# Peptides against a protein of PDB entry 9IZ0, part 292

Target 1, 345 residues: chain A of PDB entry 9IZ0
Amino acid sequence: ITCLGSNGHTYKQLVKGGNDDLRQDAVMEQVFEQVNGFLRSYRKTSQRNLSMRTYKVIPLALKTGVIEWVQDTIPLGEYLDSAHKVYHPKEWSLSTCRKLIAEKQMEDLETRLKVYDLVCRHYRPVFRHFFLESYADPVQWFTTQTNYARSTAVASVLGHVLGLGDRHGQNILIDKTSGEVIHIDLGIAFEQGKKLPVPECVPFRLTRDVVDGMGITGVEGVFRRCMEFTLETLRREEDSLLSVLEVLRYDPLFSWLISPLRRMKKQKMQLENFNQPESGNITTDASRDPKIQRNNVSGESEAERAILKVRQKLSSTLSVEASVGELIRIAQDPSYLALMFCGWS

## One batch from the design tools (peptide; made by RFdiffusion4, then SolubleMPNN)

Design b2_p27_2_s4 (from b2_p27_2, 16 letters changed)
Fold by OpenDDE base, seed 2:
Structure b2_p27_2_s4 (fold): chain B 345 residues (1-345), chain A 27 residues (1-27)
Amino acid sequence: as target 1 above (345 residues)
Amino acid sequence: DLREAYEKLLEKLDKKREELRKLLESF
């Protein structure tokens, strides 16, 4: 829809109708706005204009809402698929890589590592070309690449701390004007990604293409330092952040658990991406919720466990530098990336 | 020229990243 604002400006808005509850996205965006307040108040983050890019979500009903249309964006995965075909036309297709990883999904770690390495050799990083193609001016190129590294650092720390899942290339937008990342589809939070059919084992997305976009320093320099400053700010504002999350404990609209419907939808999308035949027992009958053992873990005890995990991730037991170093190491570890749905790009 | 120089710089960078990775794995 296009709305005329009281200021005379026209705003394009995406009306999302469907089965997706936009209330979780709206709540996570509110948490990001509070965190952006902390980042603006702290000197080390404010001086670098560190922020999580947000978008407006207005839930209208259980399954409908209005989302701000983020103009001048492209999904990371859409760019990478297109760029890979241009820059590496003799390498394997994304579909070939997905198929090979899928065929080995049930194999041991050693076999999965061998296939992951094979895929990596036949699907090389291209994301550096986004900045080189989009910005002819060296100052614009450097500025946008720096903004990308900064925004990716903020999103990586927040994504880890809040346990954001489902961070595939279609859920990460790149702003073509600023180079900043915009995370969308926030309905998998508080480590619920570990409950997916393919468990998420990395703290955030730091694949070879995500690193290639950082330029010549990769994870070293701007990205690492901005992760450090972001984590330092979140540790300083721990009580403020936890107070925001405690409000969500009492929000009847917020689900601390992945919905069975969303889990099934993600499972179906994974199976479709693997070209696995639908095992014919996915009865679309939403009334046969399989007795997933409702471990009678009250929604309250899930909220408490989620908040406790956030507190643990903000622990000062390790230095900021050591904590960031370990997060970067784990996020790039082939032993974890080989287990992921798309860890090679 | 500039593309080839950039590709050579990227190969040097990938080598340095792999050296740094091996160094970090040795800790």
Scores: peptide ipSAE 0.000, ipTM 0.300, DockQ to the pose 0.016
Fold by OpenDDE base, seed 3:
Structure b2_p27_2_s4 (fold): chain B 345 residues (1-345), chain A 27 residues (1-27)
Amino acid sequence: as target 1 above (345 residues)
Amino acid sequence: DLREAYEKLLEKLDKKREELRKLLESF
């Protein structure tokens, strides 16, 4: 739909209905708006205009809502698939890489690392070309690449702290005007992604293409430093952030658990990407899996564990620099990336 | 430190951009 705002501007909006609960997305956007307040109040982050890019989500019912249409964006994964075909037409297709990783998914870590390395050698990074193609002016190129590194740093710290899972290339938009990243589909938070059949193993997405977009310095420069300033701000505002999350603990509309429907949809998407389409009638008798009954952990006990885990991630036991250094190391570790559905790009 | 000099340069550019934005909004 298109709406005319009270400011005289026209806004495109997506009316979403069906299977996804938008309340979790709306709550995470509200948390980001509060965090953006903290980033604006702290000199080191305010001077750099550090923010998590947000989009408007209005939940109308359990499975219906209105989402802002983020204009002038492209999904990272869509750009990378297209650019890879242009710049490396003799390399393997994304489908070939996915098949090889999937075929070895049940094998040992050593075998999975060998296949990951093999895929990496036949599917090279291309995301640097986004900035080179889109911005002919050197000042615009430098500005947009800087904005990308800054926004990726903020999103990486927040993604780790809030336990945002399922950060695949279709859930990350690139703003074509600013170079900033926009994270969408926030329905997996507080480490609920670790409960998926293919668990989230990395703190945030820092694949070879995500790094290639940062330019010649890679993670060493704007990205690392903006992560440090963001984490320093969140540690300073720990009590304020935890108070925002405690309000959500008592919200009867907020689910600290991944919905059974969203879990099944993600399981199906994971399985369909790993298995050839064998026409196996997965009878949707969601009622009888005895593993579902053991997760009668009260939503309250999950909320308390989630808040405790956020507090632990904000601990000052390690310096900001040491904490960021370890996060960057883990996010780039082949032993974790080889376990992902698409860790090579 | 080259890193610190680069960071200070970026902060100075961001400040100048905001000064220019406010100036243009005053017209």
Scores: peptide ipSAE 0.008, ipTM 0.381, DockQ to the pose 0.015
Fold by OpenDDE base, seed 1:
Structure b2_p27_2_s4 (fold): chain B 345 residues (1-345), chain A 27 residues (1-27)
Amino acid sequence: as target 1 above (345 residues)
Amino acid sequence: DLREAYEKLLEKLDKKREELRKLLESF
């Protein structure tokens, strides 16, 4: 839909209905706005304009709402698929790579590493070309690549701390104007990604293409430094961040757990990305809503465990540099990436 | 070849980027 704002401007909006709980997205966006407040208040982060890019989510009902249409964006995965066909037309298709990884999903780590390495040799990084194609001016190019590295650093720290899951290339938008990343579909948080059919084992997405977009320095520059400053800010504001999360503990509509329905939907989407669309009318007789006995007692215990994990991730036991170094190492480790749904790109 | 011209343009861009990076690290 297109709405006329009180300022006389027209805004495109996406009306979503169905099984997606837009309240989870709205709550996570509220947490990001609070974190953006902390980043603006701290000298090291404010001087670099560090922020998580946000979008407006207006939940209208439990499963219906309006989302801001982020103009001039592209999904990272859409760009990468298109660019890979242009720059590497003799390499494997994304579907071929996905198939080979899926065929080995139940195999041992050694076999999965061999297949991951094989896929990586036949699917080279291309994300550098986004900045090269879009910005002919060297200043604009540098600015946008810097904004990308900065926004990716903020999103990586915040995504780790909050345990954001489902960070695949379709859930990460790139702003074509600023080069900043915009994370969407925020309903997998607090490490609930570990409960997916393919468990998430990385703290954030730092695949070869995500690194390729950072340019010649890769992670060793703007990205690492901005992760360090972001983590330093979040550690400083630990009590403030935990207080924001404690407010969510008392939200009776917030779900600290991934729903079985959402797990099954993500499982089907993973399987459908492997199989050609069989036009099988699977009438999902969604009519049997199992009475999720909201054992309120179980929800509170899960909220406490989630907040405790956030506190543990903000622990000052390791230096900021050591903590960021370990996060970057784990996020790039082939032993973890080989286990992911799409760890090669 | 348009590809070779593009690769040379990319190398020139990368060189100017490294110069600009060094300049901006000096600020």
Scores: peptide ipSAE 0.010, ipTM 0.380, DockQ to the pose 0.016
Fold by OpenDDE base, seed 5:
Structure b2_p27_2_s4 (fold): chain B 345 residues (1-345), chain A 27 residues (1-27)
Amino acid sequence: as target 1 above (345 residues)
Amino acid sequence: DLREAYEKLLEKLDKKREELRKLLESF
């Protein structure tokens, strides 16, 4: 929809209806605003303008809401699919890569690593071209590349700490003006991504294209340092962050668990991305709802476990540098990326 | 090659930025 603001400006808005609970998105955006307050309070993060880019979410009901349209953005996955066709027209299509990975999904790790390596050789990174084609001025190019690395670092730390899932290329927007990342569809948090049909095994998205967008230094430049400063800030504000999360423990409307409906929707979207629409009227007889035994794990017990995991991720047992180093290693490990739905791009 | 000249210019820019960063962090 398009709304006229009280300031006379026209704003686009996305209306979501049907089966998406936007309350979780709205809560996660509130957590990000609090974290942005912490990042502004510390010299090391404030001097770098480190922030998680936020957007407005207005839940209207259990299954309906309004989302701010983030202007001048493109989904990372949309850019990458288009750019890959332009810069690597002789390489495999995204659909071919997806099919090959899916065909081996039930195989052993060795077989999955072999197919992942094969896909990687036939689908090379292109995200560097976003900055090269969008910014003719060297200062703008460098500034936007830096902003991308900074915002990706903040989002990576926060994504790990809060256990954000479903971080596919359509849920990550790139701001075409600043180069910053905007994470959307925050309804899979607190490691509930591990409960997806394809479990998420990485702490955050640090695929080859995500790294290619950091430029020549890759992860070893601005990205690593900004992750370190962000994690240092979150460790200092651990009690403040945990206090924000404890408020959610007592919200009877907040779901610490992935809804069965959202899980089924993500499963269908994963399956539909595998089936090219052959025009066969498969009357999917909707009658076999598998009675997912609601293990009555009290929502309180899951909240407590989620908060405990956040505390564990903020532990000072390892240095900031060691912790960030291990996170970067795991996020780039082929043994984890080969297990992902789209770990190659 | 224009690409190699551009990469060398980027490396110089990154070095100069890192020098500036270290200078600014010394204050």
Scores: peptide ipSAE 0.013, ipTM 0.377, DockQ to the pose 0.014

Design b2_p27_3_s1 (from b2_p27_3, 17 letters changed)
Fold by OpenDDE base, seed 5:
Structure b2_p27_3_s1 (fold): chain B 345 residues (1-345), chain A 27 residues (1-27)
Amino acid sequence: as target 1 above (345 residues)
Amino acid sequence: EEELREKWEKIEEELKKKLEEVRELSK
């Protein structure tokens, strides 16, 4: 839908309907706005303009709403698939890589690591080319690459702390103007990604292409430092952040759990991306609503566990540096990346 | 670690300044 704003500007808006948990997206965006307030309050983060890029979500009903269409963006996965064909035309296709990883999904870690290494040798990183192609001016190139590393650092810390899941290349947009990342489809949070058919084992997405976009310094430049400053800010504002999450605990319409339907839909999308997109109108005849007794008791206990897990992630038991170092290590560990649906790019 | 971080911050600021100087000289 295109709407005329009160300012006379036309805004494209995406109306989502049906089974999309737009309320969870809207709530997560509100949490990000609060976190952006914290990031603006501290010198170390404000001087770097550190923020989680947000998009507007307006829930209209329990399962319907309007999302902002983010202009001048591209999905990371769309860019990477296109760029890989250009820069590495002799390497494997994304579909070939996906197939090989999925064929070994039920195998042991050693076998999965061997296949992951094989895929990595036949599918090299290309994301550095986004900045080289898009920004001919050296200052713009450096500025946008810096903005990318900064925004990725904020999103990585915040995504870990809030346990954001489903962080694949189609749910990460790149702003072509600023180089910043924009995370979309926030309907998997509070470690519910671990309940997916392919469990998410990494704290955030830090694949080889995500690192390649950071330039020559990789994770050891802007990215690591901005993660540290972000985590330092979140530790300082722990009580404020937990207070925001406690408000959500008492929201009777907030889902702390991934819906079985959303889990099944994500499972199908993970499986069907192996077969050609038959545009089959899956009219899921909604007639068999299994009376899933929403045991209210389960929701409160999940909210409490989620908040406790956020508190544990903000613990000052380790230094900010040690905590960030461990997060970066785990996020890049082949033993975790080999277990993911797409851990090589 | 802190000395390395400060060194990297200085390198970034110097790189940013040099890139802006080169841009102004290239106009």
Scores: peptide ipSAE 0.006, ipTM 0.328, DockQ to the pose 0.014
Fold by OpenDDE base, seed 2:
Structure b2_p27_3_s1 (fold): chain B 345 residues (1-345), chain A 27 residues (1-27)
Amino acid sequence: as target 1 above (345 residues)
Amino acid sequence: EEELREKWEKIEEELKKKLEEVRELSK
């Protein structure tokens, strides 16, 4: 829809309906605004303008809501698919890569690693070209690439700490004006991504294309340093962040668990993205959802467990540098990426 | 590949020049 603002400007708005609880998106955006307050308060983060890019979410009745339409953006996955066809026209298609990974999904780790390596050799990174194409001025190129690395670092730390899931290339927007990342569809948080049909094993998305966008220094430049400064800020503000999350513990409208309906929807979308329409009636009998014992774990017990995990992730037992180093290592580990739905790009 | 490499090398050279100009202006 298009709305007229009080300033006389027209704004596009996305109306989202269905089983996606926009309350979770709205709450996560509120948490991000609080974290942006912390990032502004500390010199190391403030001097770099470190922030999580936010968007307005207005939850409505019946799991409907209005989302601010982020102008001048493109989904990362849409850009990557298009750019890969241009820069590597002789390499495998995204559909071919997806098919090969899916065909081996039930195999051992060694077989999955071999297939992942094969896919990686036939689907090379291209995301550096986003910055090279979009910005003719070298200063603007460097600025936007720096903004990308900074925003990705903030989003990576926050995504890990808050356990954001479903970080596929369609849920990460690139701002064409600033180069910043915008994370959307925040409906999987507090490590509920581990409960998806393809469990999420990485702390955040740090695939080869995500790294390629950081330029020649990759993760060892602006990205690592901005992760360190962000984590340092969150560790200092641990009590403040936990207090914000404790307010959510008592919100009867907040869901700490992934809904069965959301899980089924994601399963269906994953299957549809693997199946090219080969005419085979794979009656995926959706009836074989294993009886996930509805352990009626009270929403309070799940909230407590989520808050405890946030506290554990903010632990000062390791240095900031050691903690960030381990997160970057895990996020890039082929042993985890080979298990993901799309870990190669 | 070569055209992309040439574009990258050109951007690196222009970036290097602009960084040197900014360093001269900052003296």
Scores: peptide ipSAE 0.000, ipTM 0.319, DockQ to the pose 0.014
Fold by OpenDDE base, seed 4:
Parts: sequence; structure tokens; C-alpha cells
Structure b2_p27_3_s1 (fold): chain B 345 residues (1-345), chain A 27 residues (1-27)
Amino acid sequence: as target 1 above (345 residues)
Amino acid sequence: EEELREKWEKIEEELKKKLEEVRELSK
């Protein structure tokens, strides 16, 4: 829809219906606006204009809302699929790579690592070309690549701390003007991504293409340093951040757990993305009540566990540098990336 | 639906208020 603002400007808005996720998106965007407050208050982060890019989510009803259409954006996965066909037309298709990973999903780690390596050799990174194509002026190129590395660093720290899941290439937008990343579909948080049919085992998305966009310095340049400053800010503001999350504990509509319906929907989308033929025998054997032990863990106890995990991730037991170093290592580890739905790009 | 919206609007207001307090304390 196009809305006329009270200021006389027209805004494009996307009306989403039927997604239980919009409220969770709105809450997470509010948490990000607070973290952006902390990043603005701290000299090391404010001097670099570090922020999580946010978008406006207006929940209209429980399952419907208006999302601000982020203009001049492209999904990372859409750009990468397009660019890969242009720059590497003799390499494997994304569908071929997905199929090979899916066919070996139930195999041992050694077999999955061999398949991941094979896919990586036949699907090379291309995301560096986004900046080279989009910005002919060297100053604009450097500025936008720097903005990309900065925004990716902030999003990586926040994604880890808040346990953001479902960080696939369609849920990460690139702003074509600024080079900044915009995370969307925030419906999987507080490590609920580990409960997906393909469990998320990386702290954030730091695939080869995500690194390729950082240019020649890769993770060792602006990215690492901005992760360190972001984590330092969040550790300093731990009590403030936890106080924000404690308010969410009392939100009766905030889902600290992935719903079975959401899990099934994500499962179906994963299966469709694997091009697995619908083995039509979804026997709705409704009779196997999976004793999901609804352990009478009150919604409060799940919120408390989530907040405790956030506190643990903000622990000062390790230096900021050591903590960031370990996060970067894990996020790039082939032993984790080979287990992911799309860890190669 | 309306009661859930009112509860949400109240939580959003309370969130905004605590968030302003945290911003003031962080100055």
C-alpha cells in the first residue's frame, strides 16, 4: 500500500497478513532501537555511527501488520544468486548445491564436510562485486563497504547476544545506497533457531560471501574492530539491556518459544528450498501426540532462561577481543557451516 | 482482539517509558 503521511509525503508500506511474526518483529525492532541508544551514548561506537538498521513495524492485529517497505534494498540471497550466475556461469547452480547438501544431511560430519568443501569449490564468493558494481566513485565505494562491515558487525553481535535465528540470505537486506545490512523476519530469537529441523549452530551469519563483501581485509579490518566496540558497549550496558528484556517477560503475547506451527512452516519452507519432492504421505497421523512434555515451565521460566543466556553472553570472563575472536572463529568454522542449510554462501 | 491490542499498547508505552528512563540514566 502507499500511505500519505501527515507531512504530505507518500510512503510505500507492505501489508503482511497471517504471520504471527510481526509482533515479534516489532518487539525486536524496539530492542534494537534501545541498543542503538547505547551505541550512540558510548564514544567508541558513536564516533563510528554504529547502529543496527531498523525498519518500522506497525502491528495492526495479532496476525496482521504493516511493515515499512525498505526502499532501495535487495535481499542478500537474491543478489548472490544473480551475481553468481554472471561472474561464475560455469559453476554449480544454487539448486545443485542445495540438493547435494540435502542428500547428505543425515550423514556423518566427515561426509558433510566433504560435501561442503565440494560445494564451496563449485560455488565461489561474489559479494565483493556488489560494491564494485554499485559505486563507481572510490570514496563512495570505500564508504559503503565500510558501512557494510560496520552494520554487519553490529548485527552479528546483536544476533549472537539476542540469539537471532533464521538468518538466511532472504532475511538479510542490503541497502543499495548506504551498503548497510537490514535484518528482517525476526520471529526466531533467544536461540530458538536451535529447535529448527536444521538446527542453527553458528552465532551469526558469517559465510564466505558475507566475508567477501568486507573486501581485502575480510574479518580482520573494520568488522572485527566494530564487533569489539559493539560488544564492549553491550557489556557496559548489560543491566540496561537486561532491564529492557525484563519488560518483555511481562508481555503475555511475546513468544519466548518457537510455536509448533512456526516450526512446521519453517520445516516446509526448508523442504521446499531443498527441492525434495513432496513425498505425499504426510500421513497426518494426528494420533502420535508427541509428548512435547509441556513441562509446566511457565512462560516466565522460559523468559528467565532466555535472559540468563543473554547475561551469560555478556559475561566479562573473557576479554572483548577473545570473545569476538571466538565468535568469528565459530561463525566461520566449516564444522558448523557444513551442518547449516546454506553455509557455503 | 481489542483487549490484546490495549494490553500491547500499554506494554509498548511502558517499554517506551523505561527506555526513556534508561536513556536518561545513560547520559
Scores: peptide ipSAE 0.006, ipTM 0.305, DockQ to the pose 0.018
Fold by OpenDDE base, seed 3:
Structure b2_p27_3_s1 (fold): chain B 345 residues (1-345), chain A 27 residues (1-27)
Amino acid sequence: as target 1 above (345 residues)
Amino acid sequence: EEELREKWEKIEEELKKKLEEVRELSK
């Protein structure tokens, strides 16, 4: 639909209906708006205009809502597949890489690391070309690359702290005007991604292409510093952030558990993307009544555990620099990336 | 490490100031 804004501008909006509960996305966007308030109040973050890019989500019913259409964006994964074909036409296709990783999914870590390394040698990073192609002016190039590194840093800290899962290349949009990242489909939060059949092992997406977009300094420039300032702000505002999350604990509409339908959809999407033939028997062992799992883990006990994990991630036991250094190390560790669906780009 | 961090923070602040000046001149 197209709506006329109060400012006289027309905005395209996506009406989403069917199986996706947009309430979880809307709640996460509200949490990001509060965090953006903290980032604006703190000198080190406000001086860098650090923010999580948000988009408007208006839930209308349990499975229906309106989403802002983010103009002038491209999914990171769409750009990378297209650019890789242009810049590296002699390397392996994305489909070949996916197939090799999938064929070895059930093998040991050593075998999976060997296959991951092989894929990495035949599928090189290209994301630096986004900035080189899009911005002929050196000032615009530098500004947009800086905005990318800053926005990726904020999103990485928030992704870790709030346990945002499923941050694959289709859930990350690049703004073509600013170079900023926009995270979409926020339906896996508070580490519920670890309950997927392919569990999320990294705190945030920091693949070779995500790093290649940061330019010659990679993670050691603007990115690391903006992560440090963001984490420092969140540690200072810990009580404020926890108070926002406690309001959600008592929201009867917020699901602290991954919905069985969303879990099944993500399972199916993982299986389809792995080109595993639908060898039919998903024995939905219907005998494990999804009601029985609801009875043993109250949504309240999951909310309490989620809030406790957020508090633990904001702990000052390690310095901000040491904590960020560890997160960056883990997010780039081949032992975790080799276990991902697409850890090579 | 800390001295290199402070030096680069200063460079980023100066670069930001110059970018804001250029934006004001371009209005």
Scores: peptide ipSAE 0.000, ipTM 0.316, DockQ to the pose 0.014

